# Peptides against a protein of PDB entry 6J07: the designs that were tried, part 1

Every score and structure here is a prediction.

Target 1, 107 residues: chain A of PDB entry 6J07
Amino acid sequence: GQRGWFCGSVSQDLRQFWVAEGGTISDPRAADFLFSCDASHPDTLRIYQSLDYIEDNATVFHAYYLSAVANAKIKNSVALGHFILPPACLQKEIRRKIGSFIWEQDQ
Positions, changes and structure headers below are counted from each chain's first letter, unless a header gives other numbers.
Peptide ipSAE is a variant of ipSAE made for these designs: the mean of its two directions, with the distance scale d0 fixed at 1.0 Angstrom where the peptide's residues are scored. Compare it only between designs on the same protein; published cut-offs may not carry over.
The geometry check fails a fold that doesn't show the stated peptide or that is severely misdrawn somewhere.

## One batch from the design tools (peptide; made by RFdiffusion4, then SolubleMPNN)

Design b1_p8_3_s1
Fold by OpenDDE base, seed 3:
Structure b1_p8_3_s1 (fold): chain B 107 residues (1-107), chain A 8 residues (1-8)
Amino acid sequence: as target 1 above (107 residues)
Amino acid sequence: SELLRLFL
């Protein structure tokens, strides 16, 4: 699958990179990947409230993953799993256990 | 690319 949904918080540059790499942009229900740069954005909040997400059939990734992939000459590898974007209400507890998120470290 | 692997 190469269909991606993008929160309004994601820049046009990152969307263009996705398309340039062969991806297409779709609505959340049809998307294979969900990208956001802001867990508190209304678009992302609607994802977290959806049945697909509640039933653990959907995952939101931070769109900074795409930037990391684009800069992979410097990085040995980029693991998509490290870019899971959890709801804002869970992030503080997660940081206490695993540290700051990668997108927070690099930006 | 790493992104390409997601599409295959």
Scores: peptide ipSAE 0.043, ipTM 0.694, DockQ to the pose 0.060
Fold by OpenDDE base, seed 5:
Structure b1_p8_3_s1 (fold): chain B 107 residues (1-107), chain A 8 residues (1-8)
Amino acid sequence: as target 1 above (107 residues)
Amino acid sequence: SELLRLFL
């Protein structure tokens, strides 16, 4: 699908890019993709606390993915999986094992 | 586009 939900932490520019590329904006339950720029934002926390997420039926992605796509030199060179945004409580351990997140590297 | 592929 092409339905996306956006945390309040995501800029209007990124939302507009999503729409310009053919996406639509929906509520979290109907969305195919969930975007956030802040795992600690109340909107995102509600996602992490939702039954869908707890049952592993939802994934939150960092909205920087959209920026990376917009600026990509090579088509299909940006892997969505690299932009999974886990809860804050897991991020330090993930950084220890894999390294800094892509959105942190490019900041 | 890279984003479009997600819709197909």
Scores: peptide ipSAE 0.045, ipTM 0.696, DockQ to the pose 0.060
Fold by OpenDDE base, seed 1:
Structure b1_p8_3_s1 (fold): chain B 107 residues (1-107), chain A 8 residues (1-8)
Amino acid sequence: as target 1 above (107 residues)
Amino acid sequence: SELLRLFL
């Protein structure tokens, strides 16, 4: 699918890039991809609280993925899995085990 | 594009 939901924390430029690449913008329930730049944003928090997310039927990705894709001519390949955005309450532990998130390194 | 392959 090509349907994406965007948290209010995501810039209009990234949204426009998504559309330019053939994506559409939809509500979270209909979206194939959920993008956010802030795990603590109220929009994103509502996703984390939803049954779809709790039941592991939804994944939130950091919208910086789109920036990385836009610069893919320089970067060899961009793996979506590297951009999973977990709830803020889990991030410290994840950083401890895996290291800093890619969007924190590149921004 | 990298994004396009997600849609195919």
Scores: peptide ipSAE 0.044, ipTM 0.699, DockQ to the pose 0.062
Fold by OpenDDE base, seed 4:
Structure b1_p8_3_s1 (fold): chain B 107 residues (1-107), chain A 8 residues (1-8)
Amino acid sequence: as target 1 above (107 residues)
Amino acid sequence: SELLRLFL
């Protein structure tokens, strides 16, 4: 699928990039990909609280993935899996085991 | 593109 949902925290530029690359924008229930820049944004929190997410049928990705793809010099060098955006309550544990998230490294 | 790879 190529349908994406975007949290209000995601810039219009990143949304436009998605569409320019052939994606479409949809509501969360119809979306194949869920993008957010803020795990604490109300839009994203509603995703984490949804039955689809709780039952592990949905994944939220940090929209910085799209920026990384747009700026990549090497094809296929950006792995979507590295941009999974977990709920805030899990992030500390993940950082302890794996390290800082990619979208945090340039902040 | 890397993004298109998700669609194909």
Scores: peptide ipSAE 0.045, ipTM 0.695, DockQ to the pose 0.061

Design b1_p8_3_s2
Fold by OpenDDE base, seed 1:
Structure b1_p8_3_s2 (fold): chain B 107 residues (1-107), chain A 8 residues (1-8)
Amino acid sequence: as target 1 above (107 residues)
Amino acid sequence: SELLKEFL
């Protein structure tokens, strides 16, 4: 499946790239992929508060993944798993253990 | 594409 949901924090350029690559845009419940650029955005917060997310049936990814894919011709394969976007309240602890997130490094 | 790879 190629259905994606996008937080309001995600630019139209990235959304258009998703569609150009064969993806479709849907509501969170129908989406296979959830994209956000801001864990503190109200749209993303609603995802984190949802039962689907709490029950580990949903994962939010940083939309910078799409930028990385767009530039992959000069990079190695891009792994989606590196772009998991956790809630803001967990990010500090995660950074302490595994370092800064990729989207923070490449910005 | 890399995007497609993740979908498969």
Scores: peptide ipSAE 0.030, ipTM 0.663, DockQ to the pose 0.071
Fold by OpenDDE base, seed 2:
Structure b1_p8_3_s2 (fold): chain B 107 residues (1-107), chain A 8 residues (1-8)
Amino acid sequence: as target 1 above (107 residues)
Amino acid sequence: SELLKEFL
């Protein structure tokens, strides 16, 4: 699907890019993709606390993915999987093992 | 686009 939900932390420009690329914007429960720029934002926290997320039926991605896609002609292939935005409680350990997140490097 | 690829 092409339905995306956006945390309030995501700029209007990125939302507009999503729509320009053929996506639609929906509420979290209807969305196929969940975008956020802040794992600590109340909107995102509500996602992490939702049954859908708890039951592993949802994934939150960092909206910087869209910025990377927008510049895909300049950058190499953009993999959505590199932009998974985990809850804050997991980020420290992930960063320790894998390194800084892409959005922390380039944003 | 890369976005389109993810949609497919």
Scores: peptide ipSAE 0.030, ipTM 0.666, DockQ to the pose 0.069
Fold by OpenDDE base, seed 3:
Structure b1_p8_3_s2 (fold): chain B 107 residues (1-107), chain A 8 residues (1-8)
Amino acid sequence: as target 1 above (107 residues)
Amino acid sequence: SELLKEFL
């Protein structure tokens, strides 16, 4: 699917890159991909509170994934799974087990 | 990008 939803925390540049690559911007219910740069942003919080997310039918990704894809000539590969953005309340525990998130390392 | 085409 080509439909993506973007939290207000995502820059216009990243949104434009998505569209330039053939994506469209949609509301969360119709979107195939949900992008955010801030798990604490009100837009993202509403996603975490939605039935789709609670029922594990939705995933939020950090929009830095798009930046990584744009720089793929330097990086051998970019795995979308490394950019899953969990709720803020879970991030400390996740960092303890797997280390800092990739967007925190590269930025 | 080619990588993005995997999902788009």
Scores: peptide ipSAE 0.028, ipTM 0.659, DockQ to the pose 0.062
Fold by OpenDDE base, seed 4:
Structure b1_p8_3_s2 (fold): chain B 107 residues (1-107), chain A 8 residues (1-8)
Amino acid sequence: as target 1 above (107 residues)
Amino acid sequence: SELLKEFL
C-alpha cells in the first residue's frame, strides 16, 4: 500500500518526500503506514488507544525512516522494521534489550 | 527511491 497517515509532529518536508515518492496522505483508518516523530504527541496517542492498534492491526513508524531513505545513497540500507515507534511505556524495556533507537542515535 | 518502492 501507498497510503500514509502523519502525526502533527512530522515535518512538512517529510510529508512532501512521501508524496514525491508516490505516496498519498490519508486518515489513520485508511492508511497503510502510520508515521510519527513523537510517541507522546496527542495524534499518536490516539493511534495507540485505537482498537486497530490494540488488536495488533496497526503499526506506528518513526518518520525519520523517510529521512533515512532520502539519504540512502550515503547509508547502505534502511530497514523499515528498525523504525517501529512503540508507546512510551514500552521504550525503556526495548532499549534494555536491543539498545537505543536509530532516531535517538542521530539526535 | 528503490528503498521505498518495496512499500509504495
Scores: peptide ipSAE 0.028, ipTM 0.658, DockQ to the pose 0.063

## One batch from the design tools (peptide; made by RFdiffusion4, then SolubleMPNN)

Design b1_p10_1_s4
Fold by OpenDDE base, seed 1:
Structure b1_p10_1_s4 (fold): chain B 107 residues (1-107), chain A 10 residues (1-10)
Amino acid sequence: as target 1 above (107 residues)
Amino acid sequence: VPKPKLYKAK
């Protein structure tokens, strides 16, 4: 099965959707997915400050990905790569080059 | 295929 870690910034509705789709909830070390809705939340900051993340062995995704999956008509049509949640210090530069993040467009 | 936690954009 797929194991996911959730920042405290993620709603219970999204967590419940994850479980309903067959996922389980775990600590970050055991998780296959790391989900957050706030790059500045203390839970997420601890991920960014971890050795795994610093060594590029961890990626955080915006939990809005789960909402997009829930609303998608075609299975596997939602691109996970568009929901990478980088540290806040990098987001301004990314927006300047690529534009607003998907979760900012819809939320 | 690597786990999403280890995702790398191509």
Scores: peptide ipSAE 0.275, ipTM 0.813, DockQ to the pose 0.236
Fold by OpenDDE base, seed 5:
Structure b1_p10_1_s4 (fold): chain B 107 residues (1-107), chain A 10 residues (1-10)
Amino acid sequence: as target 1 above (107 residues)
Amino acid sequence: VPKPKLYKAK
């Protein structure tokens, strides 16, 4: 089974989809996935400030990934790497190089 | 496949 942690910024609908697909909800330390919709949310900031994250042993993904999976015709067609949610200080530079994030384009 | 929490871009 896959364990996921969810920032308070993530809607209940996306959490319910995760569970419906067989996922479980856990604390960040036990989680296989870390989901957030807001890099500035206090919950997400605590992740960025954690030792695991600072040592590059944790990655936060935008929960819009789950919406993309839910709407995908092919289950494994959604690229998880496109949904990495970096700290705010890095987002501007990333936009310069690769353009706006997917969740900014489609929301 | 590594755990997404430990995702590394290649």
Scores: peptide ipSAE 0.275, ipTM 0.813, DockQ to the pose 0.239
Fold by OpenDDE base, seed 2:
Structure b1_p10_1_s4 (fold): chain B 107 residues (1-107), chain A 10 residues (1-10)
Amino acid sequence: as target 1 above (107 residues)
Amino acid sequence: VPKPKLYKAK
């Protein structure tokens, strides 16, 4: 099975969807996925400050990915790479080069 | 199976 860690910023509805689809919830070290809705939330900040993240062995994804999967006809049509959630200090420059993040766009 | 938290954009 797939194990996911969730920041406190993620709604219970999205957590329930994860479990309904066969996922389990775990601590960040055991998790296959790290989900957050807020790069500035203390839970997410602790991930960014962790040794795993500093050594590039962890990636945080915006939990809006799960909403996109829930609403998609084909699961594989949603690109996980579009939902990488970088630290807040990097987001402004990323927006300048690539544009607004997908979770900031109305769907 | 690769772990998604180890994802790197190419």
Scores: peptide ipSAE 0.274, ipTM 0.814, DockQ to the pose 0.229
Fold by OpenDDE base, seed 3:
Structure b1_p10_1_s4 (fold): chain B 107 residues (1-107), chain A 10 residues (1-10)
Amino acid sequence: as target 1 above (107 residues)
Amino acid sequence: VPKPKLYKAK
């Protein structure tokens, strides 16, 4: 199975979808995936400030990824890499280079 | 949810 950690910013619906699809919920250290809907949420900020994240041993994904998977005709067509959620301080520069994030386009 | 490549080290 896949273990996921969820920021408090993630809706209960998305958490339930994760579990319904066979995932389990765990603490950040044990998690295989870290999900958040808000880079400025205290829970997410704690991740960004952690040694694991600073050492590039952790990646935060926007939980909208789960919505995209749920709605995709072909589940494998949704690229996880497009849902990386960087710290707020980096988002403006990233938008300048690659455009708006997917979750901003479809929400 | 399909199982993608892990981005977080265990």
Scores: peptide ipSAE 0.211, ipTM 0.776, DockQ to the pose 0.271

## One batch from the design tools (peptide; made by RFdiffusion4, then SolubleMPNN)

Design b2_p13_1_s3
Fold by OpenDDE base, seed 3:
Structure b2_p13_1_s3 (fold): chain B 107 residues (1-107), chain A 13 residues (1-13)
Amino acid sequence: as target 1 above (107 residues)
Amino acid sequence: SRLDAIIARRRAR
């Protein structure tokens, strides 16, 4: 199975989609997938401060990934790597180099 | 997928 953690910034709809697709919800340390919609949310900040994250053993993804999967015409066409949610302090530089994040393009 | 899990959380096994 797939164990996921969700920041409080993630809607109940997206959480329900995760479960409907066979996922389970767990605490951050047990979870394999960490989802957030806000890098500045206290829940997400705690992830960024964790040893797992600092030691590069964890990645936070924007939960919009789940919406993209739900709406995808081709299965497995949505790349998880495009939805990495970095700390706020890095986002400006990333936007400068590669443009706006996918979750920002649809406003 | 297995690859996605590795990307998401890299734990010593």
Scores: peptide ipSAE 0.126, ipTM 0.766, DockQ to the pose 0.253
Fold by OpenDDE base, seed 5:
Order: sequence, then C-alpha cells, then structure tokens
Structure b2_p13_1_s3 (fold): chain B 107 residues (1-107), chain A 13 residues (1-13)
Amino acid sequence: as target 1 above (107 residues)
Amino acid sequence: SRLDAIIARRRAR
C-alpha cells in the first residue's frame, strides 16, 4: 500500500504532496512508510522505541525524500535508500564513514 | 555492522 505516517516535525506541505500523489496518512502501526525530519523529535523517538522498529520491521525515512521526488524531472530517479533516518546516537558514526546526509547538504 | 543493520530494515510494512 501507500500509507504514510508523519512525525510532527514534517511540514504540512510535504504531507499534502504525499496525499496529492495518491498516498494516505495513517498511524505508525498501520503505515507502510514512516517519515520524519528530526530523529530527536518525541514522535520519532517513540518509533525507535517500538517493537516493530526494534525487530527490524520498520524504517524511518527523512521527509526530504518527498521534496526530492517533487523536484525530480526523471521518474524513479530518487533513491529512497539515501534517505534512511537513523537514531541520533548513530548519526555521527555514519557521517564519519559515508559523509553528510543528503538532507544536510542544502542547509 | 550497525550501519548494515539499519540499511537492511524493511522499507514498507
């Protein structure tokens, strides 16, 4: 399906884009995709603490993915895997190995 | 690794 959950850190514009593209908005348990703009936001922290996440049945993505899709000129050119949003405690190590996250490059 | 585990998580329910 195309059900998405959105952290409170995600703008209404991005939520509206999701719906305009055929998505629906649901609670975290029912959602197929989980979007956030802040790994430290209480909403996102609750996801990281959930059994679904702990058991590797859920992934949180940075909502900047939706902005990238909206701006893309080539269909399917945006890779979702580039937008995985890990817990804050892991981000420093990831940056050391891979570099800055894609959503940080235009700040 | 910790990074590999994160990447391997499901993208959709």
Scores: peptide ipSAE 0.059, ipTM 0.703, DockQ to the pose 0.171
Fold by OpenDDE base, seed 2:
Structure b2_p13_1_s3 (fold): chain B 107 residues (1-107), chain A 13 residues (1-13)
Amino acid sequence: as target 1 above (107 residues)
Amino acid sequence: SRLDAIIARRRAR
């Protein structure tokens, strides 16, 4: 099964969707997928400060990915890589290079 | 997918 961790910034609806699709909810250390809607949320900041993240053994994704999956017309059409959520301190520079994030475009 | 899992959490095997 797929284990996911959710920042407090993620709605209950998206969490419920994850579970409905067969996922389970776990603590950050045990989770395979880490979801957040706010890089500046204390929960997410703790992830960025963790040894696993610092050593590049973890990735945080924007939970909007789950919304995109829920609304997708074709299964597997949503690329998880487009939803990588970097620390806030890097986002301005990233936007300068690649443009606005997908979750910002759809808002 | 398997690739997604690798991207999400790159744990030592």
Scores: peptide ipSAE 0.124, ipTM 0.761, DockQ to the pose 0.254
Fold by OpenDDE base, seed 1:
Structure b2_p13_1_s3 (fold): chain B 107 residues (1-107), chain A 13 residues (1-13)
Amino acid sequence: as target 1 above (107 residues)
Amino acid sequence: SRLDAIIARRRAR
């Protein structure tokens, strides 16, 4: 399926785009995809604290992925893996190794 | 590495 959960940090426009593309919106336990724009938002922090996430069975993605998909000229050219949103405590280390995140570059 | 662990996480439920 294509069920998505959205942090409160994600705009209604991006949520509407998800639905327009055939997605549905659900609670985080039922969701296939978890979207957030803020790793420090309380909604996202609750995901990071969940057993599913701690056991590496869940991934949070930056909702900017949806904007990238909307703007892409070539279908399927946007790689979801480039939009993984890790906890804030890991982001500095990641930037040192691979550079700034895509959503930080384009916004 | 910790980065590898992030990449290895499930993409969908």
Scores: peptide ipSAE 0.061, ipTM 0.703, DockQ to the pose 0.171

Design b2_p13_8_s4
Fold by OpenDDE base, seed 4:
Structure b2_p13_8_s4 (fold): chain B 107 residues (1-107), chain A 13 residues (1-13)
Amino acid sequence: as target 1 above (107 residues)
Amino acid sequence: KLLERHKKYLAKL
């Protein structure tokens, strides 16, 4: 099973989709996947400040990944790596080098 | 891949 943690910024609908796809919801320490929709949300900030994250043992993903999966016509066609949610302090530099994040492209 | 490109910046933490 897949264990996921969700920032308070993530909608109930996306959480329900995660469970419907066979996932479970856990605390950050037990989770294999960390989802957030807001790098500046206090819940997410606590993740970024955690030892696991600082030591590169944790990754935060934008929960829009789940929406993309839900809407995908081909299973496994959505790459999780495209949805890494870095701390806000790094996002400007990343946008300059890589471009806008995938969850921002329809804005 | 974007994953590796992002990791490049994440490693700066």
Scores: peptide ipSAE 0.061, ipTM 0.676, DockQ to the pose 0.154
Fold by OpenDDE base, seed 3:
Structure b2_p13_8_s4 (fold): chain B 107 residues (1-107), chain A 13 residues (1-13)
Amino acid sequence: as target 1 above (107 residues)
Amino acid sequence: KLLERHKKYLAKL
């Protein structure tokens, strides 16, 4: 599907890109994709606390994925799996073992 | 593989 939910931390430009590419915007329960730019944003925290997420039926992706897709020179070259946005409590450990997140590498 | 690496951490929740 192409239904997406967006945290308030996601820019309007990225939301507009999603829609321009054929996506629609929905509430988290109906969404096929959940996008956020801030694991500590209240909107995202509510996702992490939801039953769907706790039961491993939901995944939050960093919206930088959409920027990467927009800028990609090769179709389908951007791997969605690289953009999983875990809760803040897990991020330090992940960075220690696999390095900085892709959305942090240009800051 | 990166996806699976992330999943192992998420499973701790």
Scores: peptide ipSAE 0.062, ipTM 0.673, DockQ to the pose 0.151
Fold by OpenDDE base, seed 2:
Structure b2_p13_8_s4 (fold): chain B 107 residues (1-107), chain A 13 residues (1-13)
Amino acid sequence: as target 1 above (107 residues)
Amino acid sequence: KLLERHKKYLAKL
């Protein structure tokens, strides 16, 4: 099964969708996927400060990915890579290079 | 697959 960790910034609806799709919820160290809606949330900040993240063994994804999947007509058509949530300190520079994040476009 | 997507994303940064 797929194990996911969720920042406190993620709604219960998205968590429930994850479980409904066959996922389980776990602590960050055991999780296969890390979801957050806020790079500045204390939960997410702790991830960014962790050794796993610093050593590039962890990636945080914006939970809007789950909403996109829920609304997609074609299963597996949503690219997870478009939903990488980088630390706040990097976001401005990233936007300058590649444009606004997809979750910002759909707001 | 996930790793490849991640690398592709990072390559654009």
Scores: peptide ipSAE 0.046, ipTM 0.669, DockQ to the pose 0.144
Fold by OpenDDE base, seed 5:
Structure b2_p13_8_s4 (fold): chain B 107 residues (1-107), chain A 13 residues (1-13)
Amino acid sequence: as target 1 above (107 residues)
Amino acid sequence: KLLERHKKYLAKL
């Protein structure tokens, strides 16, 4: 099974979808996937400050990915890699070089 | 796979 951690910024609906699709919810140390809707949320900030993240053993994804998956009938494709949620301090530079994040485009 | 995606993403910074 897929183990996921969720920031408090993620809605219950998306959490329920994760479980409905066969996922389980765990603490961030045990989780295979880390979901957040806010890079500045205290929960997410703690992830960015963790040893796992600092040592590149963890990746935070924007939970909008789950919404995109739930609506995959409408969207052409959903790639998890497009939903990497970097720390807030990097986002402006990323937008300048790569463009707006996909979760910002589809809102 | 996820780690590679992360590395590639960071490389674009």
Scores: peptide ipSAE 0.058, ipTM 0.677, DockQ to the pose 0.177

## One batch from the design tools (peptide; made by RFdiffusion4, then SolubleMPNN)

Design b2_p14_8_s4
Fold by OpenDDE base, seed 1:
Structure b2_p14_8_s4 (fold): chain B 107 residues (1-107), chain A 14 residues (1-14)
Amino acid sequence: as target 1 above (107 residues)
Amino acid sequence: SKRRELRRRALAEA
């Protein structure tokens, strides 16, 4: 199955969608998917500071990915890679190179 | 691991 962890910044609706699609919710060490809506949230900051993340064994994704999946007309049309949520210290430079993040465009 | 596969997939799509 698909195991996911959710930052406290993620709404209950998105968590419910995850479960409805067959996912389970677990602690961040056991989870395959790590979801957050706020790179500055204490929960997410703890992920960025973890050895798993520092050693490139973890990736945080913006939970808006789940909204995109829910609204997708074609299966597998939503690219997970578009929803990588980097630490706040890197976001400004990334925006200068590739533009605003997808979750910022639909606010 | 599945986590590493997800990372590889995500990086390829980014």
Scores: peptide ipSAE 0.631, ipTM 0.942, DockQ to the pose 0.784
Fold by OpenDDE base, seed 2:
Structure b2_p14_8_s4 (fold): chain B 107 residues (1-107), chain A 14 residues (1-14)
Amino acid sequence: as target 1 above (107 residues)
Amino acid sequence: SKRRELRRRALAEA
């Protein structure tokens, strides 16, 4: 099955969607998917500070990915890579190069 | 691992 961890910044609606689609919720160490809506949230900061993340064995994704999947008409049409949530210290430079993040465009 | 595979896929799509 698909194991996911959720930052406290993620709504219950998105968590419920994950479970409804067959996913399970686990601690960060056991999870394959790490979801957050806020790179500055204490939960997410702890991920960025973990050895797994520092050693490039973990990736945080913006939970808006799940909303995009829920609304997609074609299976597998949503690119997970577009929803990588980097630490706040890197976001400004990334925006300079590739523009605003997808989760910011519908605001 | 699944996590490593996801990272690989994500980086390829980014």
Scores: peptide ipSAE 0.633, ipTM 0.942, DockQ to the pose 0.778
Fold by OpenDDE base, seed 3:
Structure b2_p14_8_s4 (fold): chain B 107 residues (1-107), chain A 14 residues (1-14)
Amino acid sequence: as target 1 above (107 residues)
Amino acid sequence: SKRRELRRRALAEA
Protein backbone atom coordinates (compact mmCIF):
# COMPACT_ATOMS: atom_id res chain seq x y z
CA GLY B 1 0.00 0.00 0.00
CA GLN B 2 0.86 3.67 -0.30
CA ARG B 3 1.56 5.39 2.99
CA GLY B 4 1.28 9.15 3.13
CA TRP B 5 1.83 11.91 5.64
CA PHE B 6 -0.08 15.17 5.45
CA CYS B 7 0.89 18.60 6.67
CA GLY B 8 -1.80 20.48 8.54
CA SER B 9 -1.96 22.80 5.54
CA VAL B 10 -3.59 20.08 3.42
CA SER B 11 -7.39 20.11 3.18
CA GLN B 12 -9.55 17.26 4.38
CA ASP B 13 -10.84 16.80 0.84
CA LEU B 14 -7.40 15.91 -0.44
CA ARG B 15 -6.78 13.60 2.49
CA GLN B 16 -10.09 11.89 1.84
CA PHE B 17 -9.21 11.45 -1.82
CA TRP B 18 -5.93 9.80 -0.84
CA VAL B 19 -7.75 7.33 1.36
CA ALA B 20 -10.45 6.74 -1.24
CA GLU B 21 -7.75 5.79 -3.73
CA GLY B 22 -6.38 3.19 -1.34
CA GLY B 23 -3.79 5.19 0.50
CA THR B 24 -3.20 5.16 4.22
CA ILE B 25 -2.15 7.99 6.50
CA SER B 26 0.97 7.58 8.60
CA ASP B 27 3.45 9.57 10.63
CA PRO B 28 6.22 11.18 8.58
CA ARG B 29 8.84 8.62 9.58
CA ALA B 30 6.79 5.71 8.25
CA ALA B 31 5.25 7.48 5.25
CA ASP B 32 6.61 7.17 1.73
CA PHE B 33 4.70 10.18 0.40
CA LEU B 34 4.97 13.47 2.25
CA PHE B 35 2.32 16.00 1.21
CA SER B 36 2.11 19.68 2.03
CA CYS B 37 0.51 22.83 0.68
CA ASP B 38 2.80 25.23 2.53
CA ALA B 39 6.58 25.02 2.73
CA SER B 40 6.47 27.50 5.61
CA HIS B 41 3.99 25.53 7.71
CA PRO B 42 5.52 24.34 10.99
CA ASP B 43 4.71 20.71 10.11
CA THR B 44 6.59 20.97 6.83
CA LEU B 45 9.48 22.83 8.38
CA ARG B 46 9.97 19.94 10.77
CA ILE B 47 10.29 17.64 7.77
CA TYR B 48 12.95 19.84 6.18
CA GLN B 49 14.84 19.82 9.46
CA SER B 50 14.67 16.05 9.86
CA LEU B 51 17.64 13.77 9.38
CA ASP B 52 15.82 11.85 6.66
CA TYR B 53 15.39 14.99 4.60
CA ILE B 54 18.91 16.26 5.23
CA GLU B 55 20.26 12.89 4.13
CA ASP B 56 18.17 13.05 0.92
CA ASN B 57 15.97 10.18 2.07
CA ALA B 58 12.76 12.19 2.00
CA THR B 59 10.92 14.34 -0.53
CA VAL B 60 8.01 16.68 0.11
CA PHE B 61 5.37 16.93 -2.60
CA HIS B 62 2.71 19.58 -2.98
CA ALA B 63 -0.69 18.07 -2.23
CA TYR B 64 -2.07 19.65 -5.41
CA TYR B 65 -0.61 16.55 -7.03
CA LEU B 66 -3.65 14.69 -5.71
CA SER B 67 -6.00 17.20 -7.31
CA ALA B 68 -4.20 16.77 -10.60
CA VAL B 69 -4.47 13.00 -10.33
CA ALA B 70 -8.17 13.26 -9.54
CA ASN B 71 -8.79 15.35 -12.65
CA ALA B 72 -6.46 13.53 -15.01
CA LYS B 73 -8.02 12.17 -18.18
CA ILE B 74 -5.20 9.70 -18.77
CA LYS B 75 -3.90 7.38 -16.10
CA ASN B 76 -0.32 8.07 -15.08
CA SER B 77 -0.29 11.33 -17.02
CA VAL B 78 0.54 13.41 -13.97
CA ALA B 79 4.25 13.79 -13.37
CA LEU B 80 5.08 13.51 -9.69
CA GLY B 81 8.29 15.43 -10.27
CA HIS B 82 6.38 18.57 -11.15
CA PHE B 83 5.07 18.67 -7.60
CA ILE B 84 8.27 18.61 -5.58
CA LEU B 85 7.85 21.19 -2.84
CA PRO B 86 11.25 22.60 -1.94
CA PRO B 87 12.03 24.70 1.12
CA ALA B 88 10.96 28.32 0.83
CA CYS B 89 14.58 29.46 0.77
CA LEU B 90 15.10 27.68 -2.56
CA GLN B 91 11.83 28.47 -4.31
CA LYS B 92 12.82 31.86 -5.70
CA GLU B 93 15.84 30.45 -7.48
CA ILE B 94 13.85 27.51 -8.78
CA ARG B 95 11.15 29.78 -10.18
CA ARG B 96 13.84 31.73 -11.97
CA LYS B 97 14.91 28.59 -13.79
CA ILE B 98 11.67 26.67 -14.39
CA GLY B 99 9.00 29.32 -13.94
CA SER B 100 6.06 29.34 -11.55
CA PHE B 101 5.18 26.12 -9.81
CA ILE B 102 2.24 24.22 -11.23
CA TRP B 103 0.20 24.69 -8.05
CA GLU B 104 0.58 28.46 -8.38
CA GLN B 105 -0.67 28.71 -11.95
CA ASP B 106 -4.35 28.25 -11.14
CA GLN B 107 -4.38 30.62 -8.19
CA SER A 1 13.43 1.66 -0.63
CA LYS A 2 10.09 3.11 -1.67
CA ARG A 3 11.18 6.61 -0.73
CA ARG A 4 14.37 6.33 -2.70
CA GLU A 5 12.47 5.13 -5.74
CA LEU A 6 9.96 7.96 -5.45
CA ARG A 7 12.79 10.45 -5.21
CA ARG A 8 14.49 9.04 -8.29
CA ARG A 9 11.22 9.07 -10.21
CA ALA A 10 10.46 12.63 -9.18
CA LEU A 11 13.93 13.90 -10.04
CA ALA A 12 13.78 12.25 -13.44
CA GLU A 13 10.50 14.01 -14.19
CA ALA A 14 11.44 17.41 -12.82
Scores: peptide ipSAE 0.633, ipTM 0.942, DockQ to the pose 0.778
Fold by OpenDDE base, seed 5:
Structure b2_p14_8_s4 (fold): chain B 107 residues (1-107), chain A 14 residues (1-14)
Amino acid sequence: as target 1 above (107 residues)
Amino acid sequence: SKRRELRRRALAEA
């Protein structure tokens, strides 16, 4: 099964979609997927400060990934890598190099 | 682990 953790910044609708698709919700240490909509949210900051993250054993993804999956016409067409949510201190530099994040483009 | 596999997949797609 797919175990996910959700920052408080993630809507209940996206959480419900995750469960409807067969996922389960767990604490960050047990979760394979870590979802957030806000890199500056206290919940997400705690992830970035965790030993798992510091040792490159965790990745935070923007929860908009789930919305993209829900709306995708072709299964597996949504690239998880496009939804990596880096710490806020890195985002400005990333935007300069590769442009706005995908979750910002529809806003 | 699944988490490590997800990380590799994500980095390859980024």
Scores: peptide ipSAE 0.633, ipTM 0.942, DockQ to the pose 0.774; fails the geometry check

